# Peptides against a protein of PDB entry 4HTP, part 196

Target 1, 231 residues: chain A of PDB entry 4HTP
Amino acid sequence: SQTVASHVPFADLCSTLERIQKSKGRAEKIRHFREFLDSWRKFHDALHKNHKDVTDSFYPAMRLILPQLERERMAYGIKETMLAKLYIELLNLPRDGKDALKLLNYRTPTGTHGDAGDFAMIAYFVLKPRCLQKGSLTIQQVNDLLDSIASNNSAKRKDLIKKSLLQLITQSSALEQKWLIRMIIKDLKLGVSQQTIFSVFHNDAAELHNVTTDLEKVCRQLHDPSVGLSD

## One batch from the design tools (peptide; made by RFdiffusion4, then SolubleMPNN)

Design b2_p27_1_s4 (from b2_p27_1, 14 letters changed)
Fold by OpenDDE base, seed 4:
Structure b2_p27_1_s4 (fold): chain B 231 residues (1-231), chain A 27 residues (1-27)
Amino acid sequence: as target 1 above (231 residues)
Amino acid sequence: SEVEAALEELREAMRRREEEAEEEEEE
């Protein structure tokens, strides 16, 4: 069955996250998230207008926005050092070169931008002059690849993990990769709380999540902002 | 179709958001 996530480019989510991160005020951060969410819901209603018992929801996006609450997908087994080595290999960076050293020593302040300790930002600047301007992945495809990574990590299939990572990297812009890295590391640095995200999504979302700890259930049961838990 | 119209609307909204994000990157 068709899902909203199969039609929404991953780039759209990343641009939304970027705008949220850059916004100074809570109200502006909320606005950007709400706009993305409203677009999603509107498209959902159109896509599923003639279908009953739809299981599709905001979950594919929500699990990327709140990756620390992911419970369905197992651990990726991916750390910054692994990504650094992968990028050095993929981009054919000289190992003793400036960019390779930036990636490997991401915790050490080496640059003027104050990005020390943020691997995703360091990677972004290395990738920006070298990567595609626009990615081609949908949110569904990103989740499928992330599912593959987690599954193959559990199965100790390192070669297949690398394959899926390469697919993600080669089909993503530098900005998309910045956010993808943050999703994998489970630290988006949005400057907005989990509670705020839930409150914007649905008034009862935080409560339902506290009881169930299941993001998919939260997204499915509270898909309609006008229908509460008691309804 | 209604789905095609909704998809076009979504694409337009996405383009606007992308343009806004690019403008914010250049500042």
Scores: peptide ipSAE 0.317, ipTM 0.842, DockQ to the pose 0.678
Fold by OpenDDE base, seed 2:
Structure b2_p27_1_s4 (fold): chain B 231 residues (1-231), chain A 27 residues (1-27)
Amino acid sequence: as target 1 above (231 residues)
Amino acid sequence: SEVEAALEELREAMRRREEEAEEEEEE
């Protein structure tokens, strides 16, 4: 079946997340998230018009926005050090070069940008002059690749993990990779709380999640913002 | 079709957001 996530570029989510992060005020952060969500819902309504028993929901996006709440995927087994080594290899960075050292020593403040401890930002600046301007992945494709990584980690298939990571990296812009890294590490640094994200999504979302701990159920049951749990 | 129209609207919205994000990235 067709899903909204199969039509939404991952770049659109990343641009939204970037706008949220850069916004100083809570109201502006909420506005950017709401605009993305409203576009998603509007497209959903059109895509699934006159279809019954639709299982499609905001879940594919929500699980990337709130990756710490992921329960369907097993652990990726990926840390910053692994990503650093992968980028050094993939980009053919000199091991003793400035960029390789930045990636490996991301916790040590070496630069004027104040990005110490944020591996994704360090990676972004290394990637920006080296990567595609625009990625080609949809949200569905990103989720499929992340599913593959988690599955292969469980199966101890390191070669296949690397393959999926390479697909993600080679088909993503520097900005998309920044956010992808943050999704994998499960720290988006948006400056908005989980409760805020849920409140914008649906008034009952936080409550339902507290009871079920199932993000997919939350997204599916509360797809319509006008229909509450008590309705 | 309604789906095509909605997809076009989505694409337009995405383009606007992308342009705004790029402007914010350059600042």
Scores: peptide ipSAE 0.339, ipTM 0.851, DockQ to the pose 0.659; fails the geometry check
Fold by OpenDDE base, seed 1:
Structure b2_p27_1_s4 (fold): chain B 231 residues (1-231), chain A 27 residues (1-27)
Amino acid sequence: as target 1 above (231 residues)
Amino acid sequence: SEVEAALEELREAMRRREEEAEEEEEE
């Protein structure tokens, strides 16, 4: 069956997250998230018109926006140091060069952008002159690749983990990779709380999540913002 | 089709968001 996530480019989610991060005020951050969500719901209604018992929901996007609440997918087993080494290899960076050292020593201030401790931002500046201008992955494809990584981590198949990571990296812009890294590390640095994200999604979302701890159930049961838990 | 029309509307919204994000990336 067709899903909304199979039609929405990952780049669109990343552009939304970038706008949220750059916004200073809570109201502006909420506006950007709401615009993305409203577009998703509108497309869902059109895509699934005349179909009953649809299981499709906002879950594919929500699990990337709130990666700390992921319960379906097992641990990736990926840290910043692993990604640094992978980028050095993939981009053929000199090991003693400035860019390789920035990636490996991401916790040390380099004095340029104040990005100390934010590996994703350091990676972004290294990638920007070297990567595609526009990625080609959908949200569905990103989730499929992340599922593969988690599954292969559980199975201790390091070679297959690397294969899926390379597929993600080679099909993504520098901006998309910045956000992908943050999703994998589970720290988006959006400047909005989990409670705020839930409140914008649905008035009852926080309550249902507190009881069930199931993000997919929250997205499916509360798909319609006008239908509450007691309905 | 209605789905194609909805997809085009989504694409237009995405283009606007991309343009705004590019402007913010250059600042």
Scores: peptide ipSAE 0.358, ipTM 0.859, DockQ to the pose 0.647
Fold by OpenDDE base, seed 3:
Structure b2_p27_1_s4 (fold): chain B 231 residues (1-231), chain A 27 residues (1-27)
Amino acid sequence: as target 1 above (231 residues)
Amino acid sequence: SEVEAALEELREAMRRREEEAEEEEEE
């Protein structure tokens, strides 16, 4: 079945997240998120106009925006050090070179950018001159690959984990990879709270999540911002 | 179709957001 997530490029989400991160004020951060959400809902309504019972919702995007609330996927088993090694290998970086050392020693302040401790930012700068300019993945495809990683981690299939990671990396821009890394590590650094994200999504979202801890249920039941929780 | 029109609108919005994000990317 067709989902909204199968039509929305992952790049669009990443662009939105980048705009949110760079915005200084809460109001501007909210605006960027709302624009993305409104576009999603509008497309959903068109896509599903003739369908009465759809399970499709904002969940595919929401679980990437609030990755710390993920409960469906098992742990990825991926850390910064693993990603660093993977990038060094994939990009054929000299092990004693500046870029390899930046990735491996991401916690040490080495540069003027103040990005110490933010592996995703360090990776971004290494990737920017080396990666494709535009990714090809949809949000659905990203979620499918992340599901694969989690499943294969549980099954201890390291080779298949690497395969899925390579698919993500090779089909993503540097900007998309920056955000993908943050999603995997579960720290987006948006500068906006979880509560704010929920409040923009739906007035009752935070409450329903607090009770159910089910992000998919929250997204499905509160898909329409005008329809509240029925008592 | 209505779906095609909605998809086109979505794509246009996405292009605008992408252009804005690219302008904001740090070198």
Scores: peptide ipSAE 0.382, ipTM 0.865, DockQ to the pose 0.589; fails the geometry check

Design b2_p27_2_s1 (from b2_p27_2, 13 letters changed)
Fold by OpenDDE base, seed 2:
Structure b2_p27_2_s1 (fold): chain B 231 residues (1-231), chain A 27 residues (1-27)
Amino acid sequence: as target 1 above (231 residues)
Amino acid sequence: KEKEEEEKELEELKERFKKLIEEALKK
């Protein structure tokens, strides 16, 4: 079946997240999230105009925005050190070179951008001059690849994990990879709380999540902002 | 300059969704 996530570029989610992160005020951060969400809902209505009972929802995006609340997908088994080594290999970086050392020693202040401890930002600057300008993945494709990684991690198939990671990396811009890394590590650094994201999504979202701890149920049951839990 | 670029990117995002909606409504 057709889903909104199968049509929305991952790049558009990443650009939205970038705007949210860069915004200083809570109101501006909320505005950027609301604009993306409203556009998503409008497209959902258009895409499913002839189908009343669909399971499609904002869940594919929400689980990437709030990755710490992920309960369906198991652990990736991916850490910064593994990604660093992968990037060094993929980009053919000299092992003793400046960029390789930045990736491996990401916790040490380099004095340039104040990105100490933020692996995703360090990776971004290494990738920016070396990667494609525009990615080709949809939100659904990203989730499919992440599902593959989690499944293969559980099955201890390291070669297949690497394969899926390579697909993500080679089909993503530096900006998309920055956010993808943060999604995998489960720290987006948006500057807005989980409660704020839920409050913008639906008035009853926080309550329903507190009861169910099921992000998909929250997204499906509260897809319509005008329909409450008691309805 | 940075704020202007951010607003431009937001407008471009809205336009992409508009196109997706238009295409979906034609089916």
Scores: peptide ipSAE 0.521, ipTM 0.901, DockQ to the pose 0.931
Fold by OpenDDE base, seed 3:
Structure b2_p27_2_s1 (fold): chain B 231 residues (1-231), chain A 27 residues (1-27)
Amino acid sequence: as target 1 above (231 residues)
Amino acid sequence: KEKEEEEKELEELKERFKKLIEEALKK
């Protein structure tokens, strides 16, 4: 069955997240999230106009926005050091070069951008002059690749993990990779709380999540913002 | 300038979704 996530570019989620992060005020952060969500829901209604009882929901996006609440897929087994080594290899960076050292020593302040400790930001600046300007992945494709990584991690298939990571990297812009890294590490640094995200999504979302701990169930049952839990 | 660029990007996002919706409604 067709899903909204199979049509929405991952780049559009990433650009939304970037706008949220850059916004200083809570109200502006909320606005950017709401605009994306509303657009998603409108597209859902159009896509499923003849099928009212679909399982499709905002879940594919929500699980990337709140990756710390992921319960469906197992752990990725990916750390910053692994990604650093992968980027050095993939980009053919000199091992003793400035960029390789920045990636490996991401916790140490280099004095350039104040991004010490944020591997994703350091990676972004290394990738920006070297990567594609526009990615080609949909949100569904990103989730499929992340599912593959988690599954192969559980199966201890390191080569297949690397393959899926390479597919993610080679089909993503520097900005998309910045956010992808944060999703994998499970720290988006949006400057907005989980509670705020839930409250914007649906008034009953936080309550339902507290009871079920099931993000997909929350997204599916509360897909319509006008229909509450008690309805 | 940064705010103007953000608003432009938001408008472009909305336009892309509009196109997706239009395509979905034709099917």
Scores: peptide ipSAE 0.598, ipTM 0.927, DockQ to the pose 0.913
Fold by OpenDDE base, seed 4:
Structure b2_p27_2_s1 (fold): chain B 231 residues (1-231), chain A 27 residues (1-27)
Amino acid sequence: as target 1 above (231 residues)
Amino acid sequence: KEKEEEEKELEELKERFKKLIEEALKK
């Protein structure tokens, strides 16, 4: 079945997240999220105009925006050190080179940008001059690859984990990889709380999530902002 | 200004969604 996520580029989510992160005020952060959400809902209505009962919802995006609330997908088993080693290998970085050391020692301030402790930002700067292609992945494809990683981690299939990671990396821009890393590590650093995200999504979202702890259920049941829990 | 570029990117996003919507409505 067709989903909104199968059509929306992952790049568009990442650019939205980038705008949210760069915004200083809460109101501006909310605006950027709301604009993406509203566009998503409008497209949903158009895509499913002839289908009244669909399970499609904002969930594919929401689970990437609030990765700490993910309950369906199991642990990735991926940490910064693993990603650092992977990038060093993939980019053929000299092990004693500046960029390799930046990735491995991401907690130590090495530059003027104050990116100490933010592996994703360090990775971004290493990747930016090396990633020449535009990202081609949809939100659905990203989620499929992340599902594969989690499943293979559970099955202890390290080779297949690496394969899926390589697919993500080779089909993503530096900016997309920055956000992908943050999604995997489950720290987006948006500067906006999950409660704010829920409140913008739907007035009853926080309450329903508190009861169910099911992000998909929240997105599906509260897909229409005008329809409440009691309706 | 950085803010102007952000607004431009937002408008471009809206336009991409508009195209997706238009395509969906034609089916």
Scores: peptide ipSAE 0.608, ipTM 0.931, DockQ to the pose 0.915
Fold by OpenDDE base, seed 5:
Structure b2_p27_2_s1 (fold): chain B 231 residues (1-231), chain A 27 residues (1-27)
Amino acid sequence: as target 1 above (231 residues)
Amino acid sequence: KEKEEEEKELEELKERFKKLIEEALKK
C-alpha cells in the first residue's frame, strides 16, 4: 500500500532531528519539527488525493521521534554493549584498539568531545570515517526492520536479529546510525519535551494520548490540524 | 556558518518534498 513513509528517506528524518538537537532555542526546535510535519501532511494530501479514507498517518515518523511511547512493537532486547560488540565485529576493529575500547567503555570519558555516556555519539565518530555518506532506507523500511528485530527478540532468534541490524547498519550513514541507536535505546536527547512535540502536532494530541496511550490513534484521529476531537 | 548550513539543509529538504508532491499530483 502507498504510504508517505514508503517515500520519505530516513535520512530526511535524521537531518531534521539533528537540526532540532543543534538548535538552542525552543522556537527554533519547534520550527524544524513543524517544517518536517507540514511537508509530510502536504505530501499525504497529494499522495492520497483520490482516497479520503486511508489509515496512513504521521505515525511511522512519530513512533521514531517518541520511541518511549512505543506500544505496538515488543522490546528489541538490544543494549549498548550488544551494539558495541556488533560494530567491533562488523567494522573488524581490533579488540584492544582505541575505537573498540571507546565503544565498550562509552561511559568513561576518554575522548576530547566530552560525549561520555552517550553511546550514539561515540558510535558516530567511530562510524563517520568508515560508513557510507548517504543512506538508502525509507522511514517505512526502518520501521519494518525494527519490527523484525522486536519479533525475532520475542522468538529468541538471535541470528535473525543480527541480520536485520546488519541491514540497518550497511544501508545507513553515520548520522543516520547515530539517530537509529538513539531510537533503539529510546533516548533522542532533542532538548524538546514530549508535550511540545504533541502541541506542535495537534492542539488535542496530548489529551488524546493521555486517555488512549495509543500513538497511532493520536496520529490518525488528529491527522488534520484544523479538525479537533469535538468536531 | 553553522546556522547558514542548517538553513540550506532545511531548504533542500523542502525542495525534495516539493518534488514528491509534484510527482504525486501528476498521477
Scores: peptide ipSAE 0.579, ipTM 0.921, DockQ to the pose 0.931

Design b2_p27_2_s2 (from b2_p27_2, 11 letters changed)
Fold by OpenDDE base, seed 1:
Structure b2_p27_2_s2 (fold): chain B 231 residues (1-231), chain A 27 residues (1-27)
Amino acid sequence: as target 1 above (231 residues)
Amino acid sequence: MEEEEEEKELEELRERFEKKIKEAEEA
């Protein structure tokens, strides 16, 4: 079946998240999220104009924006140290070189950017001069690869985990990889609360999530901002 | 410069969505 997520580039989500992070005020952060969400809903209506009963929703994007609320996927089994080693290998970085040491010792404030403890930002600066400028993955393709990683982690297939990670990395820009890392580690650092994200999505979203703990159900049942839980 | 670049990127995002909406409406 056709989904909005199969048509929306992952780059467009990452660009929106980057704008939210850079925005200083709560109101500006909310505006950027609202604009992306409204565009998504408009595209959904156009894509499904002839179909009244669809399961498609904002869920594919929401589970990447609120990765700490993910309950469908099992654990990835991926930590910063694993990613550091993977990047050193993939980029053929000298192990005693400046960039390899930055990735391995990401908690030590060695950089002028004040990014101590933020592995994703350190990785971004290492990747920026070394990777493609524009990614090719859709939001659906990113979710499919993340599903593969979680499944293979459960099955203890480390080689297949590496394969899926390489597919993500080789088809993503440095900016997209920064956000992908934050999604995997489950810390986006957007500067807005979970409550704020839910309140912008739908007035009843926080309540429904508190009862069900099911993010897909929240996105599906509250797809229309004008239709409440009591309706 | 940074604000102008951000506005341009936002406009490009809007244009991409508008194109997809139009394509879906015409399908």
Scores: peptide ipSAE 0.263, ipTM 0.769, DockQ to the pose 0.977
Fold by OpenDDE base, seed 2:
Structure b2_p27_2_s2 (fold): chain B 231 residues (1-231), chain A 27 residues (1-27)
Amino acid sequence: as target 1 above (231 residues)
Amino acid sequence: MEEEEEEKELEELRERFEKKIKEAEEA
């Protein structure tokens, strides 16, 4: 079945997240999220105009925006040190070189940018001169690859985990990889609370999530912002 | 310059969604 996520580039989500992060005010952060969500809902209505009973929802995007609330995927088993080693290998970085050491020692302030402790930002600056300018993955494809990583981690298939990570990395821009890393580590640093995200999504979203702890149910049942829980 | 670039990127995102919506409506 066709999904909105199969048509939306992952780059578009990442650009939206970047704008939200850079915005200083709560109102501006909310505006950027609302605009993306409204566009998604409009596209959903157009895509599914001839189908009344679809299971498609904002869930594929929401689970990437609120990765700490993910309950469907098992743990990735990926840490910053693993990603650092993978990038050193993939980019053929000298092991004793400045960039390799930045990735491995990401917690130590080595630069003027104040990026100490944020592995994703350190990775971004290393990747920016070396990666694709534009990625090719959809939100659905990213979720499929993340599902593969989680499943293979549970199955202890390290080789298949590496394969999926390589596919993500080689088909993503530096900006997309920054956000992908944050999604995997489950810390987006958006500067807005989950309650704010839920309140923008639907008035009843926080309540439904508190009861069900099921992000997919929240997205599916509250897909229409005009239809409440009591309806 | 950064604000103008961000506005341009937002406009391009909107245009991409509008194009996809139109394509879905015509399908």
Scores: peptide ipSAE 0.253, ipTM 0.761, DockQ to the pose 0.970
Fold by OpenDDE base, seed 3:
Parts: sequence; C-alpha cells; structure tokens
Structure b2_p27_2_s2 (fold): chain B 231 residues (1-231), chain A 27 residues (1-27)
Amino acid sequence: as target 1 above (231 residues)
Amino acid sequence: MEEEEEEKELEELRERFEKKIKEAEEA
C-alpha cells in the first residue's frame, strides 16, 4: 500500500527541522512544524481519497522528530566514535588531518564554530564540501534503513549495519546527514519540547501518549486534528 | 536575505506538496 512517507523526500523533513532549529521564538518554531504537518495531512487525504480505513499516518515522520520515543525498533548500537571512523574511511580523510581529528575529538572545542560536543554539526561542516548537494531518500526509505540497522544490531551483523549506514550516507546531503546523525543519537536539539510537538500535532496527543507510550497509536488515532479521543 | 531564502525554500516545499497532491488526485 502507498504511504505518504514513500512520497515525501527526507530532505523536506530535514529542511523543516533546520528551520525549526534556526528559529529563535517558540511561535516561529511551531509555525514551521505546523506547516509541514498540514501539508502532510493534505497529501494523505489526496493519496487515500478512495480508502477510508488506512493505517498510514504521520508516524513515519513523528518517530524521526521524536526519536527518544521510539519503541518499535531496537537500539542502533551506533556511537559518535563509530560514525567518526566511518566518515574518515568513506571520505578518505588523512587520519592525522584536521577534519579527521575534528570528528574524533568532537567534544573538544576547536574554536571555529562553537559546536563542541555536537557531533552532527562537526560532521556537517566536514561533509558540506564533500558530499551530494541533494539527497534521494524518502522518509520511508530512511525508516527502512534504520529498521535494518536496528535489526542487524540485534543480530550482531556488523557488516550489514555498515552497508545500511553507507547507503544512508551516500544518498544524503550534508544537511540530511546532520539530521540523520541526530536522529540516530536521539537528540535533535530543536529547541522545542516534546509537549509542544504533541500539542501542535493534536490537542489530545500528549495525554494519549502518556497512557499508551505508543507513538504509532497516537499518530493513527489522532490523525484528524478535529477528532478527539472522546469522539 | 536569510528570511527571503527561507521563504523561498518554504514556497518550494509547498509547491512540491501541491504537485504531489495534484498527481494523487488525478491518479
């Protein structure tokens, strides 16, 4: 069955997240999220116009926006040090070079951008001059690859983990990789709370999540912003 | 300039969604 996530580029989500992060005010952050969500819902209605009882929802995007609430897939088993080594290898960075050392020592202030401790930002600046300008992955494809990583981590299939990571990396822009890293590490640094995200999604979302702890159920049951839990 | 670029990027995003919606409506 077709899903909205199979049609929406991962780049579009990343651009939205970037706008949210750069916005200073809560109201502006909310606006950017709401606009993306509204567009998603409109597309859902068009895509599923002849099918009323679909399981498709905002869940594929929501689980990337709130990765700390992920309960369906197991742990990735990926740390910043693993990603650093992978990037050094993939980009053929000199091991004693400035960029390799930045990735490995991402916690140490290098004085250039104030991004100490944010591996994703360090990676972004290393990747920006070296990677694709535009990614090709959909939100569905990103989730499929992340599912593969988690499954293979559980199965201790390190080579298959690397394969899926390479597929993610080679088909993503620097900006997309910045956000992908943050999704994997489960820290988006959006500057908005989980409660704010839920409140924008649906008035009853926080309550339903508090009871169920099931992000997919929240997205499915509260897909329509006009239909409440009590309806 | 940054605000105009953000507005342009937002408009491009909207146009992409509108195109996809139209394609889905015509399918």
Scores: peptide ipSAE 0.258, ipTM 0.762, DockQ to the pose 0.955
Fold by OpenDDE base, seed 4:
Structure b2_p27_2_s2 (fold): chain B 231 residues (1-231), chain A 27 residues (1-27)
Amino acid sequence: as target 1 above (231 residues)
Amino acid sequence: MEEEEEEKELEELRERFEKKIKEAEEA
């Protein structure tokens, strides 16, 4: 079945997240999230106009925006050190070179930008001159690859994990990879709380999530912002 | 310049969604 996530580029989510992160005020952060969400809902309504009782929802995006609330997908088993080594290999970076050392020593301030401790930002600057300007992945494809990583981690299939990571990396821009890394590490650094995200999504979202701890159920049951839990 | 670029990127995002909505409505 067609889903909104199968049509929305991952780049569009990443650009929205970038805007949210760069915005200084809470109101502006909320505006950017709301605009993306509203566009998603409108597209959902158009896409599914002839289909009743679809299971499609904002969940594919929400689970990437709130990756710490992921319960369906198991642990990736991926840390910054693994990603650093992978990038060094993939980009053929000299191991003793500046860029390799930046990735490996991401916790140590090496530059003026204050990016110490943010591996995703360090990776972004290394990737920017080396990666595609525009990625080709949809939100659905990103989730499929992340599902593959989690499944293969559970199955201890390291080679297949690497394969899926390579697909993500080679089909993503530097900006998309920055956000992908943050999603994998489960720290987006958006500057907005989980409660704020839920409040923008639906008035009852925080309550339903608190009871169910099921992000998909929250997204599905509260897909319509005008329909409450009691309706 | 940065704000204008951000506004342009936002508008492009809106246009992409609008196009997809229109395509879905016409289908």
Scores: peptide ipSAE 0.271, ipTM 0.776, DockQ to the pose 0.968

